Peptides against a protein of PDB entry 3ESW. Designs and how they scored, part 185

Target 1, 322 residues: chain A of PDB entry 3ESW
Amino acid sequence: NNIDFDSIAKMLLIKYKDFILSKFKKAAPVENIRFQNLVHTNQFAQGVLGQSQHLCTVYDNPSWHSIVLETLDLDLIYKNVDKEFAKDGHAEGENIYTDYLVKELLRYFKQDFFKWCNKPDCNHCGQNTSENMTPLGSQGPNGEESKFNCGTVEIYKCNRCGNITRFPRYNDPIKLLETRKGRCGEWCNLFTLILKSFGLDVRYVWNREDHVWCEYFSNFLNRWVHVDSCEQSFDQPYIYSINWNKKMSYCIAFGKDGVVDVSKRYILQNELPRDQIKEEDLKFLCQFITKRLRYSLNDDEIYQLACRDEQEQIELIRGKTQ

## One batch from the design tools (peptide; made by RFdiffusion4, then SolubleMPNN)

Design b2_p23_5_s3
Fold by OpenDDE base, seed 5:
Structure b2_p23_5_s3 (fold): chain B 322 residues (1-322), chain A 23 residues (1-23)
Amino acid sequence: as target 1 above (322 residues)
Amino acid sequence: EENKEKLKKIAEELKKKIEELEK
């Protein structure tokens, strides 16, 4: 019996596509009930949902992208990218150019554009006076600070002049283009917007243990790539667990097309108890939110994203076996 | 002959996967 392998392959692809598409159909009533119960009964689930409602969509703002591109030194950026790309020649193909772009954006952002701010400088004494600043605590934003999505303002007193300096923790990334300073939150927030402004597929990664970073989907590497603007790090997911010896429990990635538990990529050792939610419920939650985010996509887009999701899951499984 | 056996095995595995997807 000459097995028609071509016919079998075609039939497999059709059935596989139909199966994948079936997962992205409108949620069954039972799934909606499970979701509602989960987010109402589990605080961690509620937190993930709340973050997804903001982080998955906020960066898809064309007006913000224009403002970013007008603010950055694009001539310098592209000059540096072109220079690095020219060294490797055309041998690796056009898709590698985007990896060079992200690497240059990391350099530019850390070295030329943004500043780390553990403590602010004294508004009266000027630059390099942060050492003289004593924290007095935190308060709510004033009327001006409230215009820029500010939830908290850190208050500092200068030991030299006695004046009070306010350090508002702005969540408006456009305001961060002006202030050009912050901690990991401000860094990751603005850098996520910057990457999005170049038309890149980007996720915001939240770590429960008080750190945040990005992932970029590299078309060259055909995978999600770790990107930390604070560290000027590209494709170094191990830096937290290995280099910092950081203990971690959860890393959740938030993007326009989905929410994914990426803990397996970053938690390589010293795993903290994952006791905030049942693993099955977290998996369900991420899938359910992802399904909602993809509801307006066509069948081909859904299928392509699902293939990408499967590749990522395979990668995350293999990484544990090494 | 070795290639035919490999192809046969792949076809059988694919057939099983199809049957699993139909359930």
Scores: peptide ipSAE 0.007, ipTM 0.398, DockQ to the pose 0.399; fails the geometry check
Fold by OpenDDE base, seed 2:
Structure b2_p23_5_s3 (fold): chain B 322 residues (1-322), chain A 23 residues (1-23)
Amino acid sequence: as target 1 above (322 residues)
Amino acid sequence: EENKEKLKKIAEELKKKIEELEK
């Protein structure tokens, strides 16, 4: 009896697809109870849920994408991408071109577009006066600042003229296209929107130890790639643990299609205690949120994303991030 | 764990075969 290995393989693939799809069906009542109990009893879980409700969907705004593309110097960006692409002579143009685009967007954003703001310049004394600024603390937004999703305003006094300068911490990325300044939060927020505006698969990575960055899915590399706009960094997940010697406990990636614990990509040394939630509960939480985000997707989309997720999990286990 | 590794190997082999069939 010639075992038709091709028929068996096809049958196994069908069963495997069905098994994968079964994981993304409507949550069982027991899973809903577990989820509700977890988010009501664990503050870290509640925080992850709250962030997912914002970060997983906020950047999927076509009107914002149009505003971004109208604001950026696209001619300069594509000219530079084309120039760098032409130097390396790669025949496999379309997939690697996106990596060049992201690298140019990192350059453009840091060098030409956005500014780091440790302290604001004095509104009265003008440019390059931040050295004269003394922090007085933080307060709530005023009526104008509140229009742009401002949670807090840092207050500074000029040592030279005595005037007060406000540094509102805007969460509206469209307002950040105007202000063109901030810290890691503003940088990552706007840069995430910029990458999304080019039609890229992007995740926002939150680190518990007060840093944030992006990941984008490279079709050329066939994996999630570390992207830090503050550092103009592409595919350097080690910079925090190794170069900065940063101590970290959690890195959570938030995207339209899922929430993923990516701590293993970035926490290479100096790991802090992971004491905020049980590992099993965090895994459950991320899977449960991911399942909810995929409820409207078709079976083929769910299957493709699940295959991507499995590849990422294999990568994270093998430690073979170059 | 051994069954999980065997299933992973099967999945990797199946993935390679799919990638070969898509070419």
Scores: peptide ipSAE 0.014, ipTM 0.472, DockQ to the pose 0.063
Fold by OpenDDE base, seed 1:
Structure b2_p23_5_s3 (fold): chain B 322 residues (1-322), chain A 23 residues (1-23)
Amino acid sequence: as target 1 above (322 residues)
Amino acid sequence: EENKEKLKKIAEELKKKIEELEK
C-alpha cells in the first residue's frame, strides 16, 4: 500500500495549524491573573500596556487616512516612485514598488513636508528667529491647545522682542498635518499615520532611551524593515547602536496585530541593563497583549500572523538583521 | 521516495518549529 505521503503531510499541517491556533485561544484564568498582577506591580509593564492601548489602534482610522491622502502631494510622490521603480523594479516584481514608496515617503516627509523644531521661531519676529528663543519651561495646554491631544506646551521668550512663544507638543497627528513641525515624537507619530494611510503594515517602535521610529513590513524583503522619518532611513537598524553609539535597554514595537520586543534588532552594542522587568515577564506581557489584539481575527489570519511572528523571532535570534 | 523525503523534511521543520514555540 503506497503510503499517501501527501495526505499525511496535509494531516500534519492541519494538526500543526490547530496547535498554533490553540495558543491564541482565550487566555486561561491563570494567565489573566499573571497579567493583572504584572501590570499592577511592574511600572514598566504598566507603561507598555498603556502605550499598547493607544499605539496599537489609534492609526487604524479611515477618516484620518483620507485626510492624510488629501494633504500629501500624491502626484509628486507617485511620480518619484514610478521613476525609481522604472530603473530597477520591474525585474524584481510588484512587491518592490512598496519599498520604493516608503523610501520616497521618507524623502518627501523630511525634505518637503515636515520640519524639525528644536526651538520655535518667535511668533512676532518671524522666520529663522529660533536662535533668539530662551526656554522658560513647560506648562499644561490652554483650552484651544487641549482640543488637539496636547499634554505639554513648551514656553519660550524671545531675547529680541521679549514676547512669549508657545510650542504645544501635539499628539493629534491631524493637527501635525497643519503645524508640520516637531521632534522625534511628532515626526514618528505623523509618519506612522502616513504609512498606515497607504495601507501598509506598520509598527511604532518605542525606545526607552528617548527615541521613536517605525517598522514597515516589506512584502519584497518578507520581513520587518526599520524606518526612521527623522533620519530618512530605510533598513538601517544599526544606526543607533553603531553610528550614534547610543546606549539602549529596550525597543518595543506596537502594531495593530501585536506588541513585540524588537530590542535585538537595534541593540547591537552598548546594551544598558534590562532591569525594568524580568525577561520572562516581558515576553509573557507582549504575547498576552498580542493575543488580545488578535481575538477578533479568524483562524487563517491568526495562523498567518503566527507564522510571520515565528519568522521574525528566528531572525532576531540569528542576528540576521543587516 | 521523493514524497517520503519531502514529508520527513516537513515533519522535521514542524518539529523544530514546535520545539521553538515551546521555548
Scores: peptide ipSAE 0.018, ipTM 0.527, DockQ to the pose 0.454
Fold by OpenDDE base, seed 3:
Structure b2_p23_5_s3 (fold): chain B 322 residues (1-322), chain A 23 residues (1-23)
Amino acid sequence: as target 1 above (322 residues)
Amino acid sequence: EENKEKLKKIAEELKKKIEELEK
């Protein structure tokens, strides 16, 4: 009896697909109760939910994508991408072009476009005067600053001229296209929008220990790839734990299609206590939010994303990144 | 035969995963 292995494999795949799809159906009443109780009783869960409500959707704005593409030097970017792709990319297939694009965007953003601002220059003394700036503290935005989703304004006094300089911490990424300066928050915010503007699949990664970065889904590598605009880093998830010797507890990735605990990708050593939430509750929370984000997707989209999620979970368990 | 063994392993892994997921 020649076991038709192809028929069995097809039948198993159908059953598996149906099973996966069943998990992404509308949440049962008991799951809704668990979710509501969790976000009401656990501050960390409430924070993750609050971030998901913003970060999972804010970058999916076609008008912002147009403004970004009109602001960037696309001719320079594509010229550089084409140059690097022509050297090596044709042998490895068309999907690698996007990896070259992301690498060039990292270069362009750090070298040509955006500036790190530890302290602002003095508005009166001009450029390269940040060394003369003393922090006085932070205050709320003024009427003009408040138009650009500004939560806080850092205040500095110039030791040379005595004048006050304001450094608004803008959360509006379109305003950041104008100001072209900031710290990790502003860098990651605008760079996430830039990557999204090229139609890429991107997540915003929040680390509890005051850092933020991106992940890009590489079709060439068939996985999520670490991307840090501040570091001009591509596929170096180890830089925080190993190179910086940074202690970390949580890394949460926020994308349009889901919320994922990616701590295992980045926390390779010096793990801080994960005491903010039970591991089971965090897993439940991320899955629940992810289900909600996928409620409008069709069965094929849900299945494809679920397969991607499973591959990522396998990667994170095996520790085989590179 | 190598493809049969690979398919058998995949089928067994899928079956095990389905059984674990149906619990």
Scores: peptide ipSAE 0.014, ipTM 0.428, DockQ to the pose 0.737

Design b2_p23_5_s4
Fold by OpenDDE base, seed 1:
Structure b2_p23_5_s4 (fold): chain B 322 residues (1-322), chain A 23 residues (1-23)
Amino acid sequence: as target 1 above (322 residues)
Amino acid sequence: SENEKEKKKIAEELLKKIEELEK
């Protein structure tokens, strides 16, 4: 009897799929208790949960996507993408084109669209007056600033005219399309929305040591790719640990489909103590939140995402950061 | 025959993964 290896392989694939799907079923009562206890007893866990409640869903706003696309110079962007794509004669089609798009968006955003703001210009003295600005501290938003999800306003005094200039730290990315200035937080916030507006799979990466960036899922490379709008960086996860010699403890990625500890991708040396949470509890937390984010997905979507997650975990374990 | 060998290899890898996941 010729063992129908095809039939056996199909049966094994079905059983494997069912097994994977079983892990994404509603949490057992014991898991819910563990989760509740963890977020109530561990401040870091509570912080990760709080960030997930915002960052995993806020960018999935079709109205915001439309506003972004109406605001950007799409003709310039696509002209540049087409030009770079044509140089390499790539037969890889739409998948590699998206990598060129992300690279151009990085260029466009840093060079043409957004501005780094260490200190604001004086509202009275005008442009290029930031050197004359002395920080006085920070305060809460006024009534107008509060309309744009502003938690903090930095206050500056002009050394030349003595006037006060306010620098609101807006968290509303639509307001950032108007102001077109900020630091790493504003850059990453708006750039994450920009990438999402092109229909891309994007994660927001939070680093505990006061930096933030993006990851983009490249269909061409078949992996998550480091993207830093501040640095105009594509696929350079090593820049923080190696180039900056930055010490880091945690990097957590937040996306619509999950929360992932991506520390192993970015922390290549100078690792700080990971003492904020037990490793097993962090793993559990990220998995639990990810499971919740996927509750509305069908079995095929869950399976595809689970396969992608497995490949990412293998990548992270093997230390194959290219 | 090459396709059958590849399918057999996939089946063996899947079995191994299932066994690892059941532990």
Scores: peptide ipSAE 0.016, ipTM 0.412, DockQ to the pose 0.596
Fold by OpenDDE base, seed 2:
Structure b2_p23_5_s4 (fold): chain B 322 residues (1-322), chain A 23 residues (1-23)
Amino acid sequence: as target 1 above (322 residues)
Amino acid sequence: SENEKEKKKIAEELLKKIEELEK
């Protein structure tokens, strides 16, 4: 019996494709009921859903991409990328150029463009006066601040002149192109938009323990790469658990094509109790939201993304991507 | 040959996987 292994392999691939595509069909009534019950009964699930409704789509705005590209010094950025790409030689092909671009964007953003703001400078005393600022608390936005998706304004009094300075926590990333200052939230928000504006595949990573960062999909490395704009960090997922000795429970990645629990990439030690949701329910929730995000995609797009998802899951299980 | 037996085993395993995906 001449077993045609090529024919069997082709049949297996077809059946596997069909099987994968079947998972991304319209949710069954039972799945919808489970989802509704979960988000109504579990606060963490409701939070993940709420975050997904914003973070998975907000950065897919062509008008914002244009504004970003018009605001950045593209000549400087590409000059630096070309310079670094030329040093390491042509041996690695065109796909590595994007990794150099992301590394330069990290440098440019931290060194040339954006500022860390623990406390604002005094509006009256001018630059480098943040040391004189005493926090008075937080309040709601005024009428002007409300135009830029501001939920909270931190209030500071200058110990030198006695004047009040407002530090609005803007969620509008276009306003952040003007203000060019913030904490991890503002940094990650604007930097996520910047990466998206270069046509990159990007996820926003939310950590329950009050930090946020990005991942981008490297075509060169063929995987999701950790990117932290605050730290100018590229492919260093260990920095939180190891370098900072940070205790963490959940890291959830939000992208246009899915929601993924990436905790295994970042929580290497000092794991906090994962008591906010059952693991099976979190897995179901992320899969359900991902399925909804992909509902309008064609079969080939769904299949390619599912292959990427499987490779990521293998990576996260094996722990061997370094 | 041992090589043909191994190939046959692989083919049978692949066929089984196909059948499992059809359920």
Scores: peptide ipSAE 0.016, ipTM 0.415, DockQ to the pose 0.323
Fold by OpenDDE base, seed 5:
Structure b2_p23_5_s4 (fold): chain B 322 residues (1-322), chain A 23 residues (1-23)
Amino acid sequence: as target 1 above (322 residues)
Amino acid sequence: SENEKEKKKIAEELLKKIEELEK
C-alpha cells in the first residue's frame, strides 16, 4: 500500500489547525473558576494579571505613536539604517531592514535621545551636579506630577546649596519624551513605545529581580529577539545571567497578543527559587491571559500566532539542552 | 530500501498523532 504522504500531510495540517483553534475557544467554566481562584489566592498571579492589564494594551495607542514619530529625528535614524542596510542588506533580503532599524533605534535612544539618571542634577546648581545630591527618601506625587501617571517621587537635597530637587518616577511615556531621563523602568517604558510606534511586534519583559527590557519579533530571524535599551543590546539574552552574574527567578513577557514565561531565555545560571507560584499554575495563568487577549482575532490570526508560540516553546526548550 | 522503511515509519507515527488529536 503506497502511503500517500501528501494526503497525510494535508490531514495533519487540517487536524492541527482545528486542534489549535479549539484551545482558543471561550474558557470553560472550570477554567474560569481556576483562574479566579488563582488570582485571588496567589499574590504573584495577581501581580502578573495586574501587569498584563496595563502592559499588554497601553502601547497600542495611535495618538502616542504619532507623537513619538514627530519627536524623534527620523531623518537621522533612517539615514543611519539605510547606510548599514546598504552594506549587507541586499544579500540577506528585505526583512533584515527591520533588524537594522531596531539596532539604530537602540543607538539613537542611548546616545542621542535619553539619559540615565541615578540621581538628578540640582535644579538650582544646574548640570553635572548629581554628585552633590543626597537622597532624603520618596513621597507621593504633587498635583502637577500626578497628571503624568506618577506613583513615586524621589526627593534629593543638594549638599552645596541645600535646595530640594524632586525626581518624579513618571510612568507616562509621553512625559518621558519631554524629561528624557530615567532608570531601567523609564528607559524600557519609553523604548517599548518607540518600537511600537514603528509598527513592530514588541513585548515588555519584567524580571522579578528589579530589571526590565524588551523583546522584538524579528521577521528576518523568525523569532523573538532580546532588546535592552539601557545596554544598547540586541540579541544578547545571556548578558544578565552570564555577564552580570545576576541571580533571577522569573522573566515574564507582556505583549498585545500574549503573556509568556521567558525565564528559560534569560536565566541560564544562578537560578533563584521559583517558589512564588506552582509551575503548572503559572503556565495556566499565562495561557489563560493569552487566550483572553486573542478573543477578537480571527481563526487565521489565531493559527499564525499559535504557530509562533510553538516555535518559541521549542526554542526555549532547546536552549536549556545546550 | 532503508529509505522506504524510514518513510513508512514516519507515516505511521504521523497517523498515530492524527488519531490522538481526534480523541
Scores: peptide ipSAE 0.015, ipTM 0.365, DockQ to the pose 0.368
Fold by OpenDDE base, seed 4:
Structure b2_p23_5_s4 (fold): chain B 322 residues (1-322), chain A 23 residues (1-23)
Amino acid sequence: as target 1 above (322 residues)
Amino acid sequence: SENEKEKKKIAEELLKKIEELEK
């Protein structure tokens, strides 16, 4: 009897899909208990959970996407994208166009749209007066600042006129479309929303050592790509560890479809002790949150995301061997 | 033929792997 290898291959593929899908079923009672115990007993785990509850969902707001697209100079952006795309001799309809779009959005955001703010200008003395500003500390938001999800307000005194200037650290990205200034937090927050507004798959990457950036899933490269709006950086995950010589312990990516420890992509040297949580517990936590985020997805979506996750894990393992 | 024996062995290994995925 001729062995039907095609039939066996089809059966294997079906059973493999079923096996993968079975991993994304509702958590067993024991996993729920483990999760609850972990987030109640481990402060780092509680922090990751708290961040996931915000960062994984906040940017999936169609009303915000509309406001962003109405605020940006789309004509300029697409003109520049089309120009660079045509210059490199690409045909229309190639997945690489989205990479050009992200690169232009990085350029536009840093050069034309948003401003870095080390210190605010004096409200009384006007523009280019930040050099005269002395920090007095931070305080809670006032009644007006509180309308825009302000967690803290930095207070500055002008050495020239003696007046006080407030620099509210707004977490409302729509308010940031108005203020158009901030530090890494405001930059990454608004830029994440901008990328999401173009329908892109985007993750917010939190580094424990006080930096934040994005990842974009490139359909052309078929992987997650490092994106830093502050640096106008595309696909340069090494900049922190190598160029900045930054010491880091944890990099966690937060997206609508999952939470992933991406430390292996960014921590290439100068690794700090990973002592905040057991590695197994962190892996469990990220997987548990990821499963919860996928509970409403269909089997095909779950399977495609699982394949993407496996490819990313292979990439992250190989990157440490180079 | 030796080739048929090898094909049979591969098929048996694949079937065993399918059964392991069903557990």
Scores: peptide ipSAE 0.014, ipTM 0.379, DockQ to the pose 0.264

